# Ledger of designs, part 9: peptides against a protein of PDB entry 3C2G

Target 1, 209 residues: chain A of PDB entry 3C2G
Amino acid sequence: IRTFDLLGLLLHDSDAIDGFVRSDGVGAITTVVQYPNNDLIRAGCKLLLQVSDAKALAKTPLENILPFLLRLIEIHPDDEVIYSGTGFLSNVVAHKQHVKDIAIRSNAIFLLHTIISKYPRLDELTDAPKRNRVCEIICNCLRTLNNFLMMWIPTPNGETKTAGPNEKQQVCKFIEIDILKKLMSCLSCEGMDTPGLLELRSTILRSFI

## One batch from the design tools (peptide; made by RFdiffusion4, then SolubleMPNN)

Design b1_p9_2_s2 (from b1_p9_2, 5 letters changed)
Fold by OpenDDE base, seed 2:
Structure b1_p9_2_s2 (fold): chain B 209 residues (1-209), chain A 9 residues (1-9)
Amino acid sequence: as target 1 above (209 residues)
Amino acid sequence: MSYKKLSED
């Protein structure tokens, strides 16, 4: 915990973050969070989130790391772990086709749906900090989905990857009324990127309808 | 449409 706190303080600029990533920092974190300590796992996942947009990640093998993180998110009920993990996922798959492929093969789309589905309706949460955190988690999930969907949208150059039938089926679950209601409920949360959420909704609805 | 990232401030 102390080590992660120190690293969090030191890794405040992009160059330092890249240096950490190049030194297999992501692998080191994933090794440490194997220990069943909730505080350690929280700190580790937070640190992962902090380095999740590092340019050096484009050259980092994530074949073992990403499936592990997805499993961690799946089995932990901790909102902070889920927040950091889904945030990491959303950032790491952005602009990286090979990472998207790893995530999708690891059933990430289904997991994102599961996460959103397990949380109660935001209007049922009376505690504002809790409600906001849940909203942020939902946003992270939907952002990740959006990043996946972008790879299947035709480009002006006519080049596009086609989603498989399984992926299409999994994506279609996000147009369920319950999911859409939860997305819309996030628009009322303080500090949320409302225009971004509306764009996500539009992307989801247009992708396969 | 663009790729979206989470910013931590």
Scores: peptide ipSAE 0.107, ipTM 0.789, DockQ to the pose 0.152
Fold by OpenDDE base, seed 1:
Structure b1_p9_2_s2 (fold): chain B 209 residues (1-209), chain A 9 residues (1-9)
Amino acid sequence: as target 1 above (209 residues)
Amino acid sequence: MSYKKLSED
């Protein structure tokens, strides 16, 4: 726990972060968070999020790391772990087709839907910090979904990847009224990227037209 | 269309 805290304090420079990643820091964290200690898991996932936008990740094999993280956020009910994990996921799949493929093969789309579905509506949460954290988690999930959907949207020249039938079915679940209401509820939270959320909504809706 | 990333403080 203390080691992760120390790393979190030191890794503010992009070059330092890249150095950590090049030294298999992501793999090291994922190994450590396998221990049944909630505080350790929280700290490790937070550190993962902190390094999730590192350029060096483009050269890091994620074939074993990403499935493990997805499983972790699937089974661990901790909001902080889920926040960090979904945030990490959203960042690492951005601009990286290979990483998107790994995530999708690991049932990431279904998991994102499951996470959103398990949380109560924001209007049912009276505690502001809790409400904000839940909103952020939902946003992380939707951002990740948007990054997936982008690869299936036809370009002006007609070229596009085609989603498989299972992926299409899983994506269809995000137009459920309960999911849409949760997305809309996030727009009322202060400090949220409202234009970004509106774009996500548009992308989701366009994926089914 | 641009990919979105989480910005954290």
Scores: peptide ipSAE 0.105, ipTM 0.786, DockQ to the pose 0.151
Fold by OpenDDE base, seed 4:
Structure b1_p9_2_s2 (fold): chain B 209 residues (1-209), chain A 9 residues (1-9)
Amino acid sequence: as target 1 above (209 residues)
Amino acid sequence: MSYKKLSED
């Protein structure tokens, strides 16, 4: 835990973060969080989130790391872990087709839907910090979905990668009224990027029109 | 449609 805190302090710029990642820092974290210590898992996942936008990740093999993280998020009912994990996921899949492919093969789309579906409606949460965290998690999930959807946008060359039938079916689940209501409820959360959420909403809805 | 990332303060 203290080690992760220290690393968090040191990794304050992109160069340091890249150095950490190049030295297999992500792998090291994922190894550490395999131990059944909730505090350690939380700290490790938070650190993962902190380095999740590193350029060096493009050169980092994630074939084992990403499925592990997805499984961790799936089985660990901890908001902080889920927040960090979904945040990490959203960032690492951005601009990286190969990472998207790994995530999709690892059933990430379905997992995102599952996460959103399992959380209660925000109006049922009386604790403001909890409500905000849940909102952020939902946003992370939807952002990740958005990043996946980007791969199916036609390129200037007219070529578009096509989602498989399973992926299409899984994506379609996000237009369920329950999911849409939860997205809308996030707009009322304090401190949220409302314009960003509105843009995301628009993007998601357009993908189905 | 644009790529989106989580930013933490």
Scores: peptide ipSAE 0.109, ipTM 0.788, DockQ to the pose 0.151
Fold by OpenDDE base, seed 5:
Structure b1_p9_2_s2 (fold): chain B 209 residues (1-209), chain A 9 residues (1-9)
Amino acid sequence: as target 1 above (209 residues)
Amino acid sequence: MSYKKLSED
């Protein structure tokens, strides 16, 4: 725990973070969080989030790491773990087609929907910190989805990857009324990036409606 | 294409 905290304190500059990642830091964290210790898992996932935007991740093999993380955030009950994990996912897939492919093959789209679905409506949460965290998790999920959707947008040359039928079906679940209501409820949360959320919503809706 | 990333304070 303290080690991860220390690393978190030290890894504030991009070069240091890149150095950590190049030294297989992500793999090291992933190894540590495999132990059934909630404190370690929380700390490790937070650290993952902190390094999730590292350029060096483009050269890091994530074939084993990403599926593990996806499984972790699927089953772990701690909102902080879910927040960190979904945040990591959203960042790591950005600008990295090969990582998107790994995630999608690992059923990430469905998982994102599952995560959003498991949380109650925000209006049912009276605790503001909890409500905000849930909102942030939902945002992370939608951001991740948005990043996936980008690969299916036609390029100027008219070429684009096409979503498979399963992927399309899974994406369509995000336009269900319950999901949309949860998204809309996030707009009322204080400190949220409302414009960003609206943009994400628009992207999702335009992509499949 | 504009990819979205999480920004943490």
Scores: peptide ipSAE 0.119, ipTM 0.800, DockQ to the pose 0.153

Design b1_p9_2_s3 (from b1_p9_2, 6 letters changed)
Fold by OpenDDE base, seed 1:
Structure b1_p9_2_s3 (fold): chain B 209 residues (1-209), chain A 9 residues (1-9)
Amino acid sequence: as target 1 above (209 residues)
Amino acid sequence: MSYKILSED
């Protein structure tokens, strides 16, 4: 058992997780996963996912951590690392505007598109565990995108943030036919958040009207 | 609405 696996086994409740995060646990993990050991990287990213919904993350500086993680999931070939990393990203940007801003500045929107584009169509994957994992990764990316897009949708009172021209261009890539087909394929998978994916589809379409 | 995922046990 790796050190991160042990920590994962010990973190069973919200208070313990929050305590770990308050003690700069996320920073510690990100430091350790810089070593060229795939098992360590996998275990570390899994632990990141496990603590990604901690309340203490709202008070954790992520200016250095988040860009590093984005680079990791951009280049690492292991689907388990990509799954954990995209899951962490999705959770950590949720309900945290300052974290969304860091992610966007770090080219997260383009990265999400890149990750989805790397994987084959789900119907081309005959191995069920592999297919399911790929589907989950795509869903994590799309959920993250939805969290970004919601910032730029006008409220009933007409107030909204405006996406920059680069962000708009990057968002436009998600209406490509290949991306839309992959989204639709994910909707057919059992155990997926179908309502959430449908909402995302609607949000994407509305972003171009 | 922001979406969150649950970690695998």
Scores: peptide ipSAE 0.039, ipTM 0.669, DockQ to the pose 0.108; fails the geometry check
Fold by OpenDDE base, seed 2:
Structure b1_p9_2_s3 (fold): chain B 209 residues (1-209), chain A 9 residues (1-9)
Amino acid sequence: as target 1 above (209 residues)
Amino acid sequence: MSYKILSED
């Protein structure tokens, strides 16, 4: 745990983060967090989040790492782990087609829906820190979804990847009234990117309808 | 545009 804290303190600049990633740092963290200790898992996932936007990740094989992380955030009860994990996922799939493909074939779209569905309505959460953390998790999930949706939106050049029927079906689950209500409830949370959430809402509603 | 989140310090 102390090691992860120290690493977190040292990894504040892009070059250091990239160096860590190039040295298989993500793989190392993933190995360590397989130990059944919640404090260790929390610290490790936090560190993953800290390095999740590293440019070096574009050249890092994630075929084993992503499925593991997806399983972790599916089953782990700690909101801090879920926050860090969904945040990592959101960042790591951004601008990386091969990573998006790995995530999608690992059932990430369905998992995102599952995570959102597991949380109560935000208006039912009276504790502000808890409510805000849940909101952030939901937003991470929805941002990740948006990153997937962007693959299937036609570019000005007319090039577009076609979503498969299974992906379309999974995406359609996000227009369920419960999901939309949760998205809208996040707009009332402090510190949230409200314009971004509104854009996301429009993207979801226009996608595959 | 793909979305990014800020990592916590």
Scores: peptide ipSAE 0.093, ipTM 0.732, DockQ to the pose 0.109
Fold by OpenDDE base, seed 4:
Structure b1_p9_2_s3 (fold): chain B 209 residues (1-209), chain A 9 residues (1-9)
Amino acid sequence: as target 1 above (209 residues)
Amino acid sequence: MSYKILSED
């Protein structure tokens, strides 16, 4: 735990983060979080989130890492783990087609829906920190979805990757009224990027229209 | 726009 905290303190600049990632830091974290220690898992996932925007990740094979992380998020009920994991996922799939493909093959879309569906409505959460964390998780999930949707938007060159039938079906679940209500409820959370959420909402809705 | 989650400092 202290080691991850220390690493977090040391990784303040992009070069340090890239150096860590190039040294298989992500692999090291994933190895460590395999131990059944909740504190260790939390700290490790937090560190993953901290390095999730590293440029060096583009060169890092994630074929083993992503499925592992997705499984971890699936089985671990801890909000902090889910927050960090979905945040990591959101960041690593951003602008990286091959990573998106790995995530999708690993049933990420369905998992995101499952995560959102498991959380109660925000208005049912009286504890502000809990409510905010849940909101952030939902936002991470929806942002990740948005990143997936972006791959199916026609490029100026007319090349559109078509979502497979399974992916389309999984994506369609996000237009369920419960999911939409949860998205809307996130707009009422303090400290959230409201303009960003509105943009996300618009993108998601436009993808289904 | 792909959204990047800024790690809480």
Scores: peptide ipSAE 0.098, ipTM 0.742, DockQ to the pose 0.114
Fold by OpenDDE base, seed 3:
Structure b1_p9_2_s3 (fold): chain B 209 residues (1-209), chain A 9 residues (1-9)
Amino acid sequence: as target 1 above (209 residues)
Amino acid sequence: MSYKILSED
């Protein structure tokens, strides 16, 4: 725990972060968070989020890491872990087709729906910090979904990949009224990327036209 | 287009 805290204090520079990742830092963290210690898991996932946009991640094998992380965020009860994990997922799949493929094969689309479904409506949360954290988690999930959906949207000049039948079925779950309401509720949260959320909504809806 | 988020702390 103290080691992760120390690393968190030291990793404020992008080059330092990249150096950590190049030295298999992500692998080291994922090894450590396999121990049944919630404080350690929280600290480790937070650190993962901190390094989630490192350039070196493009060269890091994620075939073992992503499935593990997906399982962790599926079952762990701590919102901080879920926030960090979904944030990491969102960032690591961004602009990386091979990583998207790994995530999708690992049932990520369904998992994102599951995570969103576990949380109450934001209007039912009276504690502002809790509400904001839940909103951020939902946004992370939807952002990740958007990154997947964008692969299947026809572009004027590009070949469109076709979603498989299973993926399409999983995507269809996101047009459920409860999911849509949760998306809309996030628009009212302070400090949220409203334009981004509106784009997410549009992308989701267009996926069914 | 893919989205990235900012990390905390």
Scores: peptide ipSAE 0.033, ipTM 0.677, DockQ to the pose 0.109

Design b1_p9_2_s4 (from b1_p9_2, 6 letters changed)
Fold by OpenDDE base, seed 5:
Structure b1_p9_2_s4 (fold): chain B 209 residues (1-209), chain A 9 residues (1-9)
Amino acid sequence: as target 1 above (209 residues)
Amino acid sequence: MSYKILDEE
């Protein structure tokens, strides 16, 4: 725990973060969070989130790391772990086609739906910190979904990766009324990435029209 | 791996 806190304090600049990632820092964290200690898992996932925007991640093999993290956030009960893990996922798939492919093959689309579905409606959450954290998790999931959907939108050059039948079916779950209500509830939360959520809404609409 | 929630005793 203290080591992750110290690492978090040392990894403030982009060069240090990139250096850590190039030194297999993500692999090291994922090794440590395999221990059944919730505080260690929380601290490790928080550190993963902190380094998740590193440019060096584009060169990091995530074939073993990403499926492990997806499994962790599927089963872990702690919202801080889910927040950090979904945030990491959202950032690492951003603009990285090969990482998107790993995530999709690892059933990430279904997992995102599962995560959103497990939380109550935001209007049912009276505790503001809890409500905000749940909103952030949903936003992370939806932003990740947006990054996947963008793969299947026709580019100006006419090149389009086609979603498989299973992927299409999994994506269709996000137009369920419960999911849409949660999206709309997130748009009403103060301090949220409203532009990103609006972009997602637009992308979803374009994917289903 | 079964994540046992260690109850904070």
Scores: peptide ipSAE 0.000, ipTM 0.397, DockQ to the pose 0.023
Fold by OpenDDE base, seed 1:
Parts: structure tokens; C-alpha cells; sequence
Structure b1_p9_2_s4 (fold): chain B 209 residues (1-209), chain A 9 residues (1-9)
């Protein structure tokens, strides 16, 4: 735990973060968080989120890391772990197409739906810190979904990747009324990326019309 | 690897 806190303090600039990632720092954290200690897992996932925008991640093999992280955020009960893990996923998926492909093959689309579905509506949460954290988790999931959907939207040149039938079926779950209500509730939260959520809403609608 | 959540006894 103290080591991750210290690393978080030392990784204060882009060059330090990039150097850590080039030295397989993400793999090292992923190895340590396999220990069954919730405080260690929380601290490690927080550090993963901190380094998730590193340019060096574009050169890091994530074939073993992403499936592990997806499984962790599927089963772990701590919202701080879910927040950090979904934030990491959202950021790394934005870097390269091959990372998106790894995530999709690892059932990420279904997992995003599962995570959003397990949380209550934001209007049912009276505790402001809990409500804000749940909103952030949902937004991380939705931002990740947007990055996937954008691959299957036809470009002006008519080139598009085709989603498989299973991926299409999984994407269709995001037009469920419960999911749409949660998206709308996130738009009403202060300090959220409202433009990004509106873009996602538009992307979802365009994927089904 | 099954993550056994160790219940805090």
C-alpha cells in the first residue's frame, strides 16, 4: 500500500509516468494486485488510473493485463476499484484499435452493461459522495462504449468495420429504458463531461436507426 | 484464478 502511495507521489509529470510505463510498471502493478488484499487492490487500481493516459501504453502489450482487469472489475465489490478500473479501461481503449479489439474479445461490451445495470438510479442515492462515484463509474462505462461504437459507424468514405452478431446484440442492450434513464441522470450531475455523454447518446441513437 | 473475496472475519 505505502509503495503505491509513494509511486503515486513520484509519478507527478508525463515523463515520469511514461518512464514508469516503459519499464513495465502496469504489468508490475497488475502482478501485485493479484494478492487478495482489498486495500492493496484499491491502491494498485488507483495507480493504474493515474498512469492510464501515458503515451507509452500505446506500445505496451495489454493482452494479459486487460482480461485480468476486466475480470477484477466484474467481481470486486469496492466502488473505488470499479471506478479506477473502468477509468483505466476508458483511457487505454482510446489509444489504439488493437486495445479495443482485445477488450471486445474479452467481453468488455457485456461487462459495461453489467456494471451500469448493478447500480441504482442516481436519484435513489441520497449520499452525495456515493452518488457522484456511481455517476463517474457509469460515465467511464459509457465513454468506453462510445469508443467501441465509433469503430462501426460508416466513415464518409464508406469504410466501416462490421460488428459481429454477438457484439451487435450486446450493444442493443444499451437502448434499454433503464440504461437510457441512467445516462440521462448522469447528464444532470454537476462536473460531468456533458459534451461526451451527449456525443455517446447521439452515437447510440445512430447505431440503431 | 478464482478471486476468493476473503470475507473479513
Amino acid sequence: as target 1 above (209 residues)
Amino acid sequence: MSYKILDEE
Scores: peptide ipSAE 0.000, ipTM 0.397, DockQ to the pose 0.023
Fold by OpenDDE base, seed 4:
Structure b1_p9_2_s4 (fold): chain B 209 residues (1-209), chain A 9 residues (1-9)
Amino acid sequence: as target 1 above (209 residues)
Amino acid sequence: MSYKILDEE
């Protein structure tokens, strides 16, 4: 645990983070968090989130790492693990088509829906720290969804990937009234990525209208 | 077999 905290302190600049990632640091963390210790898992996932925007991740094979992390998020009830894991997912799928494809094949779309669905409405959460954390998790899920939807929007050159029938069916679950209400609730939270959520709203409208 | 959690400080 203390080792991950120390690593987190040392990995404060982009060069250090990229160096760590190039040295298979992500693989090392994912190996360590296989140990059934909740505090270790939490610390490891927090460190994964911290390095999740590293440029070096574009060259890192995620074929084994991403399915493992998705499974970890699926089975772990801890909000800090879910926050860190969904944050990692949202960052690594950004601007990387092959990573999006790995995530989709690993049932990420369904998992994101499951995560959003399991949390109460934000107005039912009286504890401000808990409410904010839940809002952040939902935002991470929705940002990841936006990145997936963007693959199926025509580019200026007219090239468009076609979503498979299964992906289309999974994506359609995000227009459920409960999911839309949670999206709207997140837009009312202070300090959230309101521009990103508005972009998602626009993307959803373009995808389903 | 109960794995003893090593109290690593």
Scores: peptide ipSAE 0.000, ipTM 0.375, DockQ to the pose 0.019
Fold by OpenDDE base, seed 2:
Structure b1_p9_2_s4 (fold): chain B 209 residues (1-209), chain A 9 residues (1-9)
Amino acid sequence: as target 1 above (209 residues)
Amino acid sequence: MSYKILDEE
């Protein structure tokens, strides 16, 4: 645990983060969080989130790391792990088509729906710290979904990937009334990425029109 | 299999 805290303090600039990632730091964290210690898993996932925007991740193979992290998020009932893991996912898929493909093959779309579905409505959460954390998790999931949907929207240049039948079916779950209500609830939360959520709303509309 | 708790140190 102390080692991850120390690493988090040392990884304070982009060059240090890129150096860590180039040295297989993501693989090292992934190895350590395989131990069944909740505090270690939490600290490791927090560190993964911290390095998730590293430019060096473009050259890092994520074929084994990403499925493992998705499974960890699926089975671990810790909001801090889910927050960090969904944050990592949202960042690594943002600009990397091959990473999106790995995530989709690893059932990420269904997992994101499951995560959003398990949380109550934000208006039912009276504890402000808990409400904010849940909102952040939902926003991470929805931002990740937006990044997936953008693959299937026709670009001005006419290049469009077609979503598979299973992918289409999983995406259709995000237009369920309960999911849409949670999206709208997140838009009402102070300090949230309102522009990103509005972009997702627009992307959803464009995907189903 | 008793997973040894990695010491809190």
Scores: peptide ipSAE 0.000, ipTM 0.391, DockQ to the pose 0.021

Design b1_p9_3_s1 (from b1_p9_3, 6 letters changed)
Fold by OpenDDE base, seed 1:
Structure b1_p9_3_s1 (fold): chain B 209 residues (1-209), chain A 9 residues (1-9)
Amino acid sequence: as target 1 above (209 residues)
Amino acid sequence: MSYRLLEEE
């Protein structure tokens, strides 16, 4: 725990973060969070989120790390772990086609739906900190989904990757009325990325038209 | 924390 807090303080600039990632820092954190201690897992996932936008991650082999993290956020009960893990996932799949392919092969689309589905509607949450954290988790999941959907939208001049029939069926679950209501509830939260959520809404609709 | 939306490659 204290080591991750200290690392978080030292990783305050982009060069330090990139240096840590180049030294297999993500692999080191992933090894430590395999220990069954919730405080250690929380601290490690928070540090993963902090380094998740590093340029050096484009050169990091994520074939073992990403499937492990997906399993962790599938089963772990702590919203802080889910928040950090979904935030990490959202950042690492951004602009990285090979990472998107690893995530999709590791059932990430279904997992995103499962995570959104397990939370109550935001209007049912009276505790403001809990409501805001749940909103952030849902937004991380939806942003990650948008990053996947953009691969399959035909561009006027580009080779479009075709989604398989299973991926299409999993994507169809995000137009369920409960999921759409949760998306709309997130649009009403203060301080959220409203443009990004509107883009996702448009992307979802375009995927079925 | 700036979540980077897809800037088009």
Scores: peptide ipSAE 0.011, ipTM 0.389, DockQ to the pose 0.302
Fold by OpenDDE base, seed 4:
Structure b1_p9_3_s1 (fold): chain B 209 residues (1-209), chain A 9 residues (1-9)
Amino acid sequence: as target 1 above (209 residues)
Amino acid sequence: MSYRLLEEE
């Protein structure tokens, strides 16, 4: 725990973060969080989130790391782990086609749907901190989905990756009325990335029309 | 390689 806190303090600039990532820091964290300690898992996932925007991650093999993290957030009921893990996922799949492919092969689309589906409606959450955290998790999931959907939108040059039939079926679950209501509820939350959620809404509409 | 979670006895 304290080691991850110290690392988080040391990883305050992009060069330090990139240096850590180049030194297999992500692999080191994922090794440590295999220990069945919830506080350690939480601290490790938080540190993963802190380094998730590192440029060096584009060159880091994520074939083992990403499936492990996806499994971790699937089985762990802790909102802080889910928040950090979905945030990490959202950032690492951004603009990285090979990482998107690893995530999709690792059942990420279904997992994102499962995560969103497990949380109550935001209007049912009276505790503001809990409501905000749940909103952030849903936003992370939806942002990750947006990054996947963007692969399958035709570019102006007509080049597009075609979603497989299973991927299409998994994506279609996000047009369920419950999911759409949760998306709309996130748009009403203060301090959320409203532009990003509006972009996702537009992307969803373009993907299904 | 399926990581078996060690069930806490």
Scores: peptide ipSAE 0.000, ipTM 0.354, DockQ to the pose 0.021
Fold by OpenDDE base, seed 5:
Structure b1_p9_3_s1 (fold): chain B 209 residues (1-209), chain A 9 residues (1-9)
Amino acid sequence: as target 1 above (209 residues)
Amino acid sequence: MSYRLLEEE
């Protein structure tokens, strides 16, 4: 725990973060979070989130790491772990086609739906900190979905990666009334990334029209 | 920590 806190304090600048990632820091954290200790898992996932926008991650082999983290956030009960894990996922798939492909092969689209579905409606959450955290998790999931959907939008060059039938079926679950209501409830939360959610809404609409 | 929104170019 203290080691992750100290590492988090040392990893403030982009060069230090990139240096840590190049030194297999993500693999090291992933090894530590395999221990059945919730405090270690929480601290490790928080540190993963901190380094998740590193440029060096484009060269990091995530074939073993990403499926493990997806499974962790599927089963872990702690919202802080889910927040950090979904935030990590959102950042690592951003602008990285090979990472998107690993995530999709690891059933990430279905997992994102599962995560959103397990939370109550935001209007049912009276505790403001809990409501905000749940909103952030849903936003991370939806942003990750947006990054996947963007692969299947026709480029100006007419090249379109076609989603497989399974991926299409999994994406169709996000137009369920419950999911749409949760998206709309996130748009009503103060301090949320409203532009990103509006972009996602537009991307979803473009994917189904 | 800045989540990279896809800024539409």
Scores: peptide ipSAE 0.011, ipTM 0.382, DockQ to the pose 0.279
Fold by OpenDDE base, seed 2:
Structure b1_p9_3_s1 (fold): chain B 209 residues (1-209), chain A 9 residues (1-9)
Amino acid sequence: as target 1 above (209 residues)
Amino acid sequence: MSYRLLEEE
């Protein structure tokens, strides 16, 4: 635990973060979080989130790492692990087609739906810290979905990947009334990525109309 | 490293 806290303190700039990622730091963390210690898993996932925007991740093979992390957040009940894991996922799939393809093949779309579905409506959460954390998790999931949907929207250059039938079916789960209500509840929360959620809303409309 | 060392670190 203290080692991850110390690493988090040392990884204070982009060059240090990129250096850590180039030294297989992500693989090292994922090896350590295989131990069944909740505090260690939480600390490791927090550190993964901290390095998740590193430029060096564009050259890091994620074929074994990403499916493992998706499974970890699927089975782990801890909101801090889910927050860090969904935040990591959101950042690593951003602008990386190959990583998006790994995530989709690893059932990420369905997992994101499952995560959103398990949480109550934000208006039912009276505890402000819990409500904010749940809102952040839902926003991470929805931002990740937006990154997937953007692959299937025609670019000005006319090149677009078509979603497969299974991918379309999984995406259709996000237009369920419960999911849409949760999206709308997140838009009403103060301090949230309202622009990103509005972009997702527009992306959903363009994908289904 | 023993499991205990990772729990204490």
Scores: peptide ipSAE 0.000, ipTM 0.367, DockQ to the pose 0.025; fails the geometry check

